Peptides against a protein of PDB entry 4IGA. Designs and how they scored, part 27

Target 1, 116 residues: chain A of PDB entry 4IGA
Amino acid sequence: KRVLIVDDAAFMRMMLKDIITKAGYEVAGEATNGREAVEKYKELKPDIVTMDITMPEMNGIDAIKEIMKIDPNAKIIVCSAMGQQAMVIEAIKAGAKDFIVKPFQPSRVVEALNKV

## One batch from the design tools (peptide; aimed at target 1 V88 F99)

Design b1_p21_8_s4 (made by RFdiffusion4, then SolubleMPNN; from b1_p21_8, 9 letters changed)
Fold by OpenDDE base, seed 5:
Structure b1_p21_8_s4 (fold): chain B 116 residues (1-116), chain A 21 residues (1-21)
Amino acid sequence: as target 1 above (116 residues)
Amino acid sequence: MEEKIEEVLKKVEEQKKELEA
């Protein structure tokens, strides 16, 4: 399975790339904001998306909504420091399948990848 | 949808507890 990694922080993308690869998944590509995420989803047609929330240009919630318009069966895992219950609820209502709070353990990401 | 929300909220709270421990 192929994963699109979306996060404005280069370090976080690197970390996720390592986790995803070690777990036996392929990295389809990367995006640094929500607008790029939507564009890359159309281009790469990944199986799974890891999505940050707080990003420039377009935030993760809006990106989720746009991706769901493209593919109602999209598998999106949120990875964010914004772990408030209200934000979690908003992300799931937008279409996300899971929500991982930063900082996280690699095992939590792997579990999400395997279950989504 | 509501059931899914409850499931994910539970996971988030469990993760938060682990972080605070």
Scores: peptide ipSAE 0.726, ipTM 0.939, DockQ to the pose 0.876
OpenDDE base, seeds 1, 2, 3, 4: peptide ipSAE 0.724, 0.724, 0.719, 0.724; ipTM 0.938, 0.938, 0.937, 0.938

## One batch from the design tools (peptide; aimed at target 1 Q84)

Design b1_p22_1 (made by RFdiffusion4)
Pose (drawn by RFdiffusion4):
Structure b1_p22_1 (pose): chain A 116 residues (1-116), chain P 22 residues (1-22)
Amino acid sequence: as target 1 above (116 residues)
Amino acid sequence: EASKAEAEKLLAEAEEEMAEAE
């Protein structure tokens, strides 16, 4: 399965890419903010996206809304430090299929990739 | 509507704290 990794932190993108490839998934690309995420999603058409919330330019909530418009069947797992109830509700309402709060353990990322 | 307003407020606060730390 091809995965687009979306996060403005170079370190997080690096550690997610490492977890996803070792778990048997193919890293399809990376994006560093919400606008790039919608740009890459159109270009790459990944099976799954990992999505940060707090990003410059456009946040993860708006990027989720943008990708769900491009593709109503997009499969998105949020991976964010913004783990408040309101943010989880907002991400799920926007169309994300799962939510992982940072700092997270790596096994939770794997089960989220499987789940979608 | 309430959950959206609260989520926006918490996100603005987190961004302000990051700008101060920089």

Design b1_p22_1_s1 (made by RFdiffusion4, then SolubleMPNN; from b1_p22_1, 13 letters changed)
Fold by OpenDDE base, seed 4:
Structure b1_p22_1_s1 (fold): chain B 116 residues (1-116), chain A 22 residues (1-22)
Amino acid sequence: as target 1 above (116 residues)
Amino acid sequence: MEYEEEAKKILEEAREAAAKAA
């Protein structure tokens, strides 16, 4: 399966890429904000999206909503910072299939990937 | 984390609702 990684932090994208690749998944591409995420989703048609919802430049929840309009069956795993309970809840309501809290263990990411 | 159980519950409820609607 191919994964689109969305996060404004280069370090985080790198970390996720390593975890995803080692788990046997392919990285379809990367996006650095919500708008780019929507565009890349259309372009790459990934199987799974990891979505940062704490991006300061653009709310990841908005990206989730837009992707769900495009593909109601989209498989989105949200990645959120500690203390973002409300955001996680909103992400789930928007259609996210799972959530991961930062900082995370690699095994948690793999678990989420395998479940969706 | 503190809110993980609540979020998991909401997620499960959403999944169940989706399954029923299918």
Scores: peptide ipSAE 0.221, ipTM 0.727, DockQ to the pose 0.031
OpenDDE base, seeds 1, 2, 3, 5: peptide ipSAE 0.082, 0.125, 0.140, 0.058; ipTM 0.668, 0.701, 0.716, 0.637

Design b1_p22_1_s2 (made by RFdiffusion4, then SolubleMPNN; from b1_p22_1, 13 letters changed)
Fold by OpenDDE base, seed 2:
Structure b1_p22_1_s2 (fold): chain B 116 residues (1-116), chain A 22 residues (1-22)
Amino acid sequence: as target 1 above (116 residues)
Amino acid sequence: MEAREEAEKILKEVLEERRKLE
């Protein structure tokens, strides 16, 4: 399966890319904000999306909503920092299939990828 | 650690409830 990685932090994208690749998934591409995430979703048609919440241009929740309009069956895993519980809840309501809290263990990412 | 575990538990419960509706 192919994964679109969405995070404004280059370090986080790199870390996720490593975990995802080592887990046997393919990285379809990367996005650095919610607007780019929506465009990349259309372009790449990934099987799974890892979605950061707090991003410039468009936040992860709004990106989830837009992606769900494009593909109601989208498999989105939201990645959040500590203290963002309310936003994660909103992301789930918007259609996210799972969540990961930062900082995370690689096994948790793999678990989420396998579950969605 | 405890606060994180509690937070994750709550979020998991929310997710599970949402899945029941689907």
Scores: peptide ipSAE 0.223, ipTM 0.748, DockQ to the pose 0.035
OpenDDE base, seeds 1, 3, 4, 5: peptide ipSAE 0.209, 0.212, 0.203, 0.213; ipTM 0.741, 0.745, 0.735, 0.747

Design b1_p22_1_s4 (made by RFdiffusion4, then SolubleMPNN; from b1_p22_1, 14 letters changed)
Fold by OpenDDE base, seed 4:
Structure b1_p22_1_s4 (fold): chain B 116 residues (1-116), chain A 22 residues (1-22)
Amino acid sequence: as target 1 above (116 residues)
Amino acid sequence: MEARKEAEELLEKAKEEEERLK
């Protein structure tokens, strides 16, 4: 399965890429913001999306909503910082299938990928 | 109604994960 990684932090994208690849998944591509995530989803048609929802200058929930308009069956795993419970609820309401709390263990990422 | 219940269940799981990370 192919994964689109969405996060504004280059370090976080690198970490996720390493985990995803070592778990036997393919990285379809990367996006650095919500607008790029929507465009990359259309272009790459990934099987799974990891979506940062704690970007301070961009609402990750809007990206989820737009992807769900493109593909109502999209498999989106949200990545949230500790203390962002309200944002996790909104992400699930927008159509996210699962979540990961930062900081995360590699095993938790793999569990989420296997579940969706 | 079903989507709301699912969201509430996932929220409780998120709270449990946060407590585990503290």
Scores: peptide ipSAE 0.183, ipTM 0.724, DockQ to the pose 0.060
OpenDDE base, seeds 1, 2, 3, 5: peptide ipSAE 0.050, 0.179, 0.028, 0.042; ipTM 0.605, 0.725, 0.570, 0.602

Design b1_p22_2 (made by RFdiffusion4)
Pose (drawn by RFdiffusion4):
Structure b1_p22_2 (pose): chain A 116 residues (1-116), chain P 22 residues (1-22)
Amino acid sequence: as target 1 above (116 residues)
Amino acid sequence: SETEERIEEFNEWMTEKKEELE
């Protein structure tokens, strides 16, 4: 399965890419903010997206709304430090299929990739 | 606040992971 990794932190993109490839998934590309995430999603048409929330330019909530418009069947797992109840509700309402709060353990990322 | 606490924990965890990799 091809995965687009979306996060403005170079270190987090690096660690997620490492976890996804070792778990048997193919990294399809990376994006560093919400607008790029929508741009890459259109270009790459990944099977799954990992999504940070706090990003410059456009946040993860708006990027989720933008990708769900491009593709109502998009599969998105949020991976964010913004683990408050309101943010989880907002991400799920926008269309994300799962939510992982940072700092996270790597096995939770794997089960989220499987789940979608 | 809860947000400040989550950001602080995350920053600490980032530092630890970088040190482990070095």

Design b1_p22_2_s1 (made by RFdiffusion4, then SolubleMPNN; from b1_p22_2, 14 letters changed)
Fold by OpenDDE base, seed 5:
Structure b1_p22_2_s1 (fold): chain B 116 residues (1-116), chain A 22 residues (1-22)
Amino acid sequence: as target 1 above (116 residues)
Amino acid sequence: SELEEQLQKFLEALKKALEALK
């Protein structure tokens, strides 16, 4: 399966790329904000998306909503430092399949990838 | 982590509740 990695932090994208590839998945591409994420989803048609929340241009919640308009069956895993209950609820309502709080263990990401 | 485990349980409960409202 192919994964689109969305995060404005280069270090985080690098970390996720390492975890994803070691778990046997292919990285379809990367995006640095929500607007770019929507564009890349249309272009690359990934099987799974890892989505940050706090990003410039467009935040992750809005990006999830836009992607779900394109593909109601999209598999989106949120990866965010914003682990407050209100944000988790917003992500679920938007259509997220999982929510991983930063900092995280690599095994947590692998479990999420395998489950969605 | 402990926080992640608690969050996961919370998420599963919320997902089930939301599905029941559809």
Scores: peptide ipSAE 0.074, ipTM 0.624, DockQ to the pose 0.029
OpenDDE base, seeds 1, 2, 3, 4: peptide ipSAE 0.050, 0.070, 0.050, 0.054; ipTM 0.607, 0.619, 0.618, 0.606

Design b1_p22_2_s2 (made by RFdiffusion4, then SolubleMPNN; from b1_p22_2, 14 letters changed)
Fold by OpenDDE base, seed 3:
Structure b1_p22_2_s2 (fold): chain B 116 residues (1-116), chain A 22 residues (1-22)
Amino acid sequence: as target 1 above (116 residues)
Amino acid sequence: SELDKQLELFKKAVEKKLKELE
């Protein structure tokens, strides 16, 4: 399966890329913001999306909603910080299938990938 | 570790709230 990685932080994208590839998944591409994520989803048609919802000056929930309009069967895993319970809940309500929390535990990321 | 415990607490709290919404 192919994964689109969305995060404004290059280091986070790199970390996820490493975990994803070691788990036997392919990285379809990367996006640095919500608007780019929507564009890349259309272009790459990934099987799974990892979506950062803690991006500053940007609403990851909106990106989820837009992707769900494009593909109601989209498999989105949201990435949150320790203090973002409300945001995770909103992401799930918007259509996200699962969530992972920073700092990432590789095994938890793999579990989420396998689940969706 | 302490981090593992905090992550587990966070996960359980979110999952509990999600179940309440269903």
Scores: peptide ipSAE 0.291, ipTM 0.800, DockQ to the pose 0.037
OpenDDE base, seeds 1, 2, 4, 5: peptide ipSAE 0.283, 0.269, 0.275, 0.290; ipTM 0.799, 0.789, 0.793, 0.800

Design b1_p22_2_s3 (made by RFdiffusion4, then SolubleMPNN; from b1_p22_2, 15 letters changed)
Fold by OpenDDE base, seed 3:
Structure b1_p22_2_s3 (fold): chain B 116 residues (1-116), chain A 22 residues (1-22)
Amino acid sequence: as target 1 above (116 residues)
Amino acid sequence: SELEKQLEELKKAVEEMLKKLA
């Protein structure tokens, strides 16, 4: 399966890329903001999306909603910070299928990838 | 730990919500 990684932090994208590839998944591409995420989803048609919802510049919830309009069966895993339980719940309401919390353990990321 | 407990609680809450939305 192919994964689109969305995060404004290059280091975070790198970490996710390493975990995803070592788990046997393929990285379809990367996006640095919600707008780019929507564009890349259309272009790459990934099987799974990891979406940072703690991005300061843009609310990841909006990106989730737009992707769900494109593909109601989209498999989106949100990435949140500790203390953002409310935002996680909102992401799930918007259509996300699972969540991971930063700082994350590789095993938790893999669990989410396998579950969705 | 307290952190682990909070994460498990959130995980369970999300799982229940997903079941309701399905």
Scores: peptide ipSAE 0.329, ipTM 0.834, DockQ to the pose 0.035
OpenDDE base, seeds 1, 2, 4, 5: peptide ipSAE 0.329, 0.323, 0.318, 0.327; ipTM 0.835, 0.833, 0.830, 0.817

Design b1_p22_2_s4 (made by RFdiffusion4, then SolubleMPNN; from b1_p22_2, 15 letters changed)
Fold by OpenDDE base, seed 5:
Structure b1_p22_2_s4 (fold): chain B 116 residues (1-116), chain A 22 residues (1-22)
Amino acid sequence: as target 1 above (116 residues)
Amino acid sequence: SELDELLAKTEEALKKALEELA
């Protein structure tokens, strides 16, 4: 399966990319903000999306909503900072299928990828 | 550790929320 990684932090994208690839998944591409995420989703048609919802000056929830409009069956895993429970819940209501709390262990990421 | 404990609690809470909204 192909995964679109969305996160404004290069370090985070690199970490996720490493975990995703080692787990046997393919990285479809990367996006650094919500708008780019929507565009990349249309272009790449990934199987799974890891979406950062704690991006500064960017609403990850809106990105989820837009992607869901494009593909109601989108498999989105939200990545949130510890303490952002309300945002995660909102993301789930918007259509997210699972969540990952930062800091995370590789096994947790793999678990989420396998679940959706 | 304290961080691990807090993380576990957060994960559990969110898991329940996910299940309730599913």
Scores: peptide ipSAE 0.145, ipTM 0.697, DockQ to the pose 0.041
OpenDDE base, seeds 1, 2, 3, 4: peptide ipSAE 0.130, 0.071, 0.129, 0.065; ipTM 0.675, 0.639, 0.682, 0.628

Design b1_p22_3 (made by RFdiffusion4)
Pose (drawn by RFdiffusion4):
Structure b1_p22_3 (pose): chain A 116 residues (1-116), chain P 22 residues (1-22)
Amino acid sequence: as target 1 above (116 residues)
Amino acid sequence: SLWELMEMIETMHKMMADMMAM
């Protein structure tokens, strides 16, 4: 399965890419903010997206809304430090299929990729 | 390790996010 990794932190994108490839998934690309995420999603048409929330330019909530418009069947797993109840509700309402709060353990990322 | 560094960094980010939400 091809995965787009979306996060403005170079280190997080690096660690997620490492976990996704070792778990048997193909890294399809990376994006560093919400607008790029929508741009890459259109270009790459990944099977799954990992999505940070706090990003410059456009946040993860808006990027989720933008990708769900491009593709109502998009499969998005949020991976964010913003683990408050309100943010989880907002991400799920926008269309994300799963939510992982940072700092996270790597096995949770794997089960989220499988789940979607 | 890189993983331990990641956990440390993200613990700080989570604390900041909680403070901002309050």

Design b1_p22_3_s1 (made by RFdiffusion4, then SolubleMPNN; from b1_p22_3, 16 letters changed)
Fold by OpenDDE base, seed 3:
Structure b1_p22_3_s1 (fold): chain B 116 residues (1-116), chain A 22 residues (1-22)
Amino acid sequence: as target 1 above (116 residues)
Amino acid sequence: SLMDEYKKIATEALKEALKLAE
């Protein structure tokens, strides 16, 4: 399966790329904000998306909503430091399949990838 | 930190509960 990595932090994208590839998945591409995420989803048609929430231009919640309009079967895993109950609820309502709180262990990401 | 671990546990519990409620 191919994964689109969305996060405004280069370090976080690097970390996720390492985890994803070591788990046997392919990285389809990267995006640095929600607007770019939507564009890259259309272009790359990934199987899975890892989605940050707090980003410039467009936040992750809005990006999830837009991607779900494009593909109602999109598999989106949220990876965010914003793990408050309200944010988790909003992500699930938007269509996210899983929510991972930063900081996380690699095994948690792998578990999410395998389940979606 | 301990707080981070508690946050993770709480978030996962909430996530699962919401999925079951759908």
Scores: peptide ipSAE 0.021, ipTM 0.458, DockQ to the pose 0.058
OpenDDE base, seeds 1, 2, 4, 5: peptide ipSAE 0.020, 0.018, 0.019, 0.019; ipTM 0.474, 0.433, 0.461, 0.455

Design b1_p22_3_s2 (made by RFdiffusion4, then SolubleMPNN; from b1_p22_3, 16 letters changed)
Fold by OpenDDE base, seed 5:
Structure b1_p22_3_s2 (fold): chain B 116 residues (1-116), chain A 22 residues (1-22)
Amino acid sequence: as target 1 above (116 residues)
Amino acid sequence: SLYEEYLKISEKKRKEAEELAA
């Protein structure tokens, strides 16, 4: 399966890429903000998306909503430091399949990838 | 490794936040 990695932090994208590839998944591409994420989703049509929340241009919640408009069956895993209950609920309501709170264990990411 | 570096940074941030809140 191919994964689109969305995070405004280059280091985070690198780390996620490492985890994803070592888990046997392919990285479809990367996006640095929500608007780019939507564009990349249309372009790459990834199987799974890892989505940050706090990003410039467009935040992750809005990106989820836009992606869900494009593909109601999108498999989006949120990966964010914004682990407050309200944010988790909002992400799930927007269409996210899972929510991983930063800092995270690599195994948690792998688990999410395998279950969506 | 990338993970080790990530944990180190994360722990540092956590400690700093905790000290600020204490």
Scores: peptide ipSAE 0.169, ipTM 0.636, DockQ to the pose 0.326
OpenDDE base, seeds 1, 2, 3, 4: peptide ipSAE 0.115, 0.155, 0.156, 0.137; ipTM 0.591, 0.627, 0.628, 0.605

Design b1_p22_3_s3 (made by RFdiffusion4, then SolubleMPNN; from b1_p22_3, 18 letters changed)
Fold by OpenDDE base, seed 5:
Structure b1_p22_3_s3 (fold): chain B 116 residues (1-116), chain A 22 residues (1-22)
Amino acid sequence: as target 1 above (116 residues)
Amino acid sequence: SMMDKYLEISKKKLEEAKKLAE
């Protein structure tokens, strides 16, 4: 399966890329903000998306909503430091399948990838 | 570990959120 990695932090994208590839998944591409994420989703048609929340141009919640308009069956895993209950609820309502709080363990990401 | 406990709590919050979203 192919994964689109969305995070404004290069370091975080690097970490996720390492985890994803070691778990046997393919990286479809990367995006650095929500607007780019929507564009890349259309372009790459990934099987799974890892989505940050706090990003410039467009935040992760809005990106989820836009992607869900494009593909109601999108498999989006949120990965964010903003693990407040209200934010988790908002992400799930937007269409996210899972929510991983930063800092995370690699195994948590792998579990999420395997379950969506 | 503290991190493991934190992650478990986050999982619980997710499950609660999923129920509320239904």
Scores: peptide ipSAE 0.089, ipTM 0.611, DockQ to the pose 0.063
OpenDDE base, seeds 1, 2, 3, 4: peptide ipSAE 0.026, 0.083, 0.041, 0.122; ipTM 0.558, 0.614, 0.487, 0.623; seed 4 fails the geometry check

Design b1_p22_3_s4 (made by RFdiffusion4, then SolubleMPNN; from b1_p22_3, 18 letters changed)
Fold by OpenDDE base, seed 5:
Structure b1_p22_3_s4 (fold): chain B 116 residues (1-116), chain A 22 residues (1-22)
Amino acid sequence: as target 1 above (116 residues)
Amino acid sequence: SDYDKYLEIAKKALEKAKELAK
């Protein structure tokens, strides 16, 4: 399966890319903000999206909603920080299927990828 | 750990959110 990685932090994208690749998944591409995520989803048609919801300048929830409009069956895993329970809830209501928490534990990331 | 505690809380929140999203 192919994964679109969305995070404004290059370091975080790098970490996820490593985990995802080592788990046997293919990285479809990367996006650095919510608008780019929507564009890349249309372009790349990934099987899974990891979506950062901690981005300060861009609302990840909006990106989820837009992707769900494009593909109601989209498989989105949100990436959150500790203490962002409310944002995770909003993401799930918007259509996200699962979540992973920073700092990433590789086994948890893989579990989420396999589950969705 | 604090991380593990948060995971448990978040998992419960996830299940509740999924139910509410239906």
Scores: peptide ipSAE 0.328, ipTM 0.800, DockQ to the pose 0.055
OpenDDE base, seeds 1, 2, 3, 4: peptide ipSAE 0.297, 0.311, 0.321, 0.317; ipTM 0.789, 0.792, 0.798, 0.798

Design b1_p22_4 (made by RFdiffusion4)
Pose (drawn by RFdiffusion4):
Structure b1_p22_4 (pose): chain A 116 residues (1-116), chain P 22 residues (1-22)
Amino acid sequence: as target 1 above (116 residues)
Amino acid sequence: ETTAEVTEREAEMMELITEYFE
């Protein structure tokens, strides 16, 4: 399965890419903010997206809304430090299929990739 | 209170990244 990794932190994108490839998935690309995420999603058409929330330019909530418009069947797993109840509700309402709060353990990323 | 909790989570995430690649 091809995965687009979306996060403005170079170190997080690096660690997620490492976890996803070792778990048997193919890294399809990376994006560093919400607008790029929508741009890459259109270009790459990944099977799954990992999505940060707090990003410059456009946040993860808006990027989720933008990708769900491009593709109502997009599979998105949020991976964010913004683990408040309101943010989880908002991400799920926007269309994300799962939510992982940072700091996270790597096995939770794997089960989320499987789940979608 | 929410800002403090998020900042703590970010700090702990950076530590976890360092530990992960050690």

Design b1_p22_4_s1 (made by RFdiffusion4, then SolubleMPNN; from b1_p22_4, 16 letters changed)
Fold by OpenDDE base, seed 4:
Order: structure tokens, then C-alpha cells, then sequence
Structure b1_p22_4_s1 (fold): chain B 116 residues (1-116), chain A 22 residues (1-22)
């Protein structure tokens, strides 16, 4: 399966890319904000999306809503900071299938990828 | 996923992180 990685932090994208590839998944591409995420979803048609919440230009919740309009069956895993409980709930209501809290262990990422 | 489940999982993750980085 192919994964689109969305996070404004280059370090975080690098970390996720390493975890995803080591787990046997393919990285479809990367996006640095919610607007890019929507564009890349249309372009790449990934199987799974890892979605940061707090990003410039467009936040992850709005990106989830837009992606769900494109593909109601989209498989989105939210990646959130520890203090973003309310936003995680909003993301789930918007259509996200699962969530991971930062900082995370690689095994938790793999578990989420396998579950959705 | 229910709000209560989200809250529970976040709390468990918080505890796990605290233990891991001790």
C-alpha cells in the first residue's frame, strides 16, 4: 500500500518515511500543509494518509474534510501532539479512521497502518 | 470512534511516553 505523509515539519516527515518504508509500505509522496495534502491526494491517489493537525495554510481537520469530499472511503490516520485531544476528536468526527500521538514509537505507527 | 475512547487512548499514550523516556 502507498502512503501520503502530511506534516509541516521536515524532521517528522523523514521519521515517518523511515518507519513506513521499513514496515514494507511505499511512500506515495509528501505534503507540508493541508492544501498541499488535498492536492497530493488527488494527484497520487494514495491508499493511506498520515495527517498532522496543526499546519500553516490549512490545518489537518480542514484537509480531512476536503479529502473526504474527494474520497469518502479515504483512510486517514491523524498524527497529533499531546495537547490536542479536542482536535483529535474533531478529526475523528470529520472522518479520520485512527490517530497517533506524538512522540510515538515506530510500532504504534505500524499498528495504525495495518489496522485501517 | 467515541470521544471517551479517544480520551482513554490519549491518556494511556501519555503514560506510556512518560515511562519510555524516564
Amino acid sequence: as target 1 above (116 residues)
Amino acid sequence: MLEEEVKKRIELTKKAIEEYYK
Scores: peptide ipSAE 0.200, ipTM 0.710, DockQ to the pose 0.076
OpenDDE base, seeds 1, 2, 3, 5: peptide ipSAE 0.186, 0.197, 0.085, 0.191; ipTM 0.699, 0.708, 0.590, 0.706

Design b1_p22_4_s2 (made by RFdiffusion4, then SolubleMPNN; from b1_p22_4, 16 letters changed)
Fold by OpenDDE base, seed 3:
Structure b1_p22_4_s2 (fold): chain B 116 residues (1-116), chain A 22 residues (1-22)
Amino acid sequence: as target 1 above (116 residues)
Amino acid sequence: DLLEEIQKRVKETLEAIKKYYA
């Protein structure tokens, strides 16, 4: 399966890329904000998306909503430092399949990838 | 430890939420 990695932090994208690749998945591409994520989703048609929340231009919640309009079967895993219940609920309501709080263990990401 | 406990709580909460919103 191919994964689109969305995060405004280069370090985090690299970390996720390493985890995803070692888990046997392929990285379809990367995006640095919500608008870019939506564009890349259309272009790359990934099987899974890892989505940050706090990003410039367009936040992760809005990106989830836009992607779900394009593909209601999209598999989106949120990865965010914002682990408050309100944020989790908002992400799930928007269409996210999972929510991982930063910092995280690689096994948590792999579990999410395998489950969605 | 603390991080593991937090992650566990979030995961359990998420699973509960999914029953109502997904």
Scores: peptide ipSAE 0.091, ipTM 0.668, DockQ to the pose 0.039
OpenDDE base, seeds 1, 2, 4, 5: peptide ipSAE 0.026, 0.024, 0.021, 0.091; ipTM 0.542, 0.530, 0.514, 0.649

Design b1_p22_4_s3 (made by RFdiffusion4, then SolubleMPNN; from b1_p22_4, 15 letters changed)
Fold by OpenDDE base, seed 1:
Structure b1_p22_4_s3 (fold): chain B 116 residues (1-116), chain A 22 residues (1-22)
Amino acid sequence: as target 1 above (116 residues)
Amino acid sequence: DYEALVQKRIEETLKAIEEYYA
């Protein structure tokens, strides 16, 4: 399966890329904000998306909503430092399948990838 | 229905987060 990694932090994208590849998944591409995420989703048609929330240009919640318009069957896993219940609820209602709170262990990401 | 599935996912996700950091 191919994964699109969305996060404005280069170090986080690198970390996720390492976890994803070691788990046997392929990295379809990367995006640094929500607008780019939507564009990359259209272009790459990945199987799974890891989505940050706090990003410039377009936040992750809006990106989830736009991707769900493109593909109602999109498999989006949120990865965010904003682990408040309200944010989790908002992300799931927007269409996310899971929510990983930063900081996380690699096993948490792998479990989420395998479950969606 | 769809709404029930979403609510279940919310509950399961919140529970998973709680258990992860317990």
Scores: peptide ipSAE 0.559, ipTM 0.912, DockQ to the pose 0.040
OpenDDE base, seeds 2, 3, 4, 5: peptide ipSAE 0.491, 0.339, 0.022, 0.547; ipTM 0.894, 0.802, 0.539, 0.908

Design b1_p22_4_s4 (made by RFdiffusion4, then SolubleMPNN; from b1_p22_4, 15 letters changed)
Fold by OpenDDE base, seed 4:
Structure b1_p22_4_s4 (fold): chain B 116 residues (1-116), chain A 22 residues (1-22)
Amino acid sequence: as target 1 above (116 residues)
Amino acid sequence: MLKEEIEKRIKETKEFIEEYYK
């Protein structure tokens, strides 16, 4: 399966890329904000999206809503920071299938990828 | 997904940070 990685932090994208590839998944591409995420989803048609919540240009919740309009069956895993409980709930309501809390153990990322 | 599950998993992550990164 192919994964689109969405996070404004280059370090976080690098970490996720390493975990995803070592787990036997393919990285479809990367996005650095919510607008780019929507554009890349249209272009790449990934099987799974890892989605940061707090990003410039467009936040992850709005990006989820736009992706759901494109593909109601999209498989989105939210990657949240500490203190973002309410935002995670909103992201799930918007259509996200699962979530991971940063900083994360690699095994938690793999579990989420396998579940969706 | 229930609010309680979200809160639980966030708490578990916090505990992990406290043990291994501090």
Scores: peptide ipSAE 0.220, ipTM 0.725, DockQ to the pose 0.086
OpenDDE base, seeds 1, 2, 3, 5: peptide ipSAE 0.201, 0.172, 0.062, 0.075; ipTM 0.712, 0.684, 0.585, 0.604

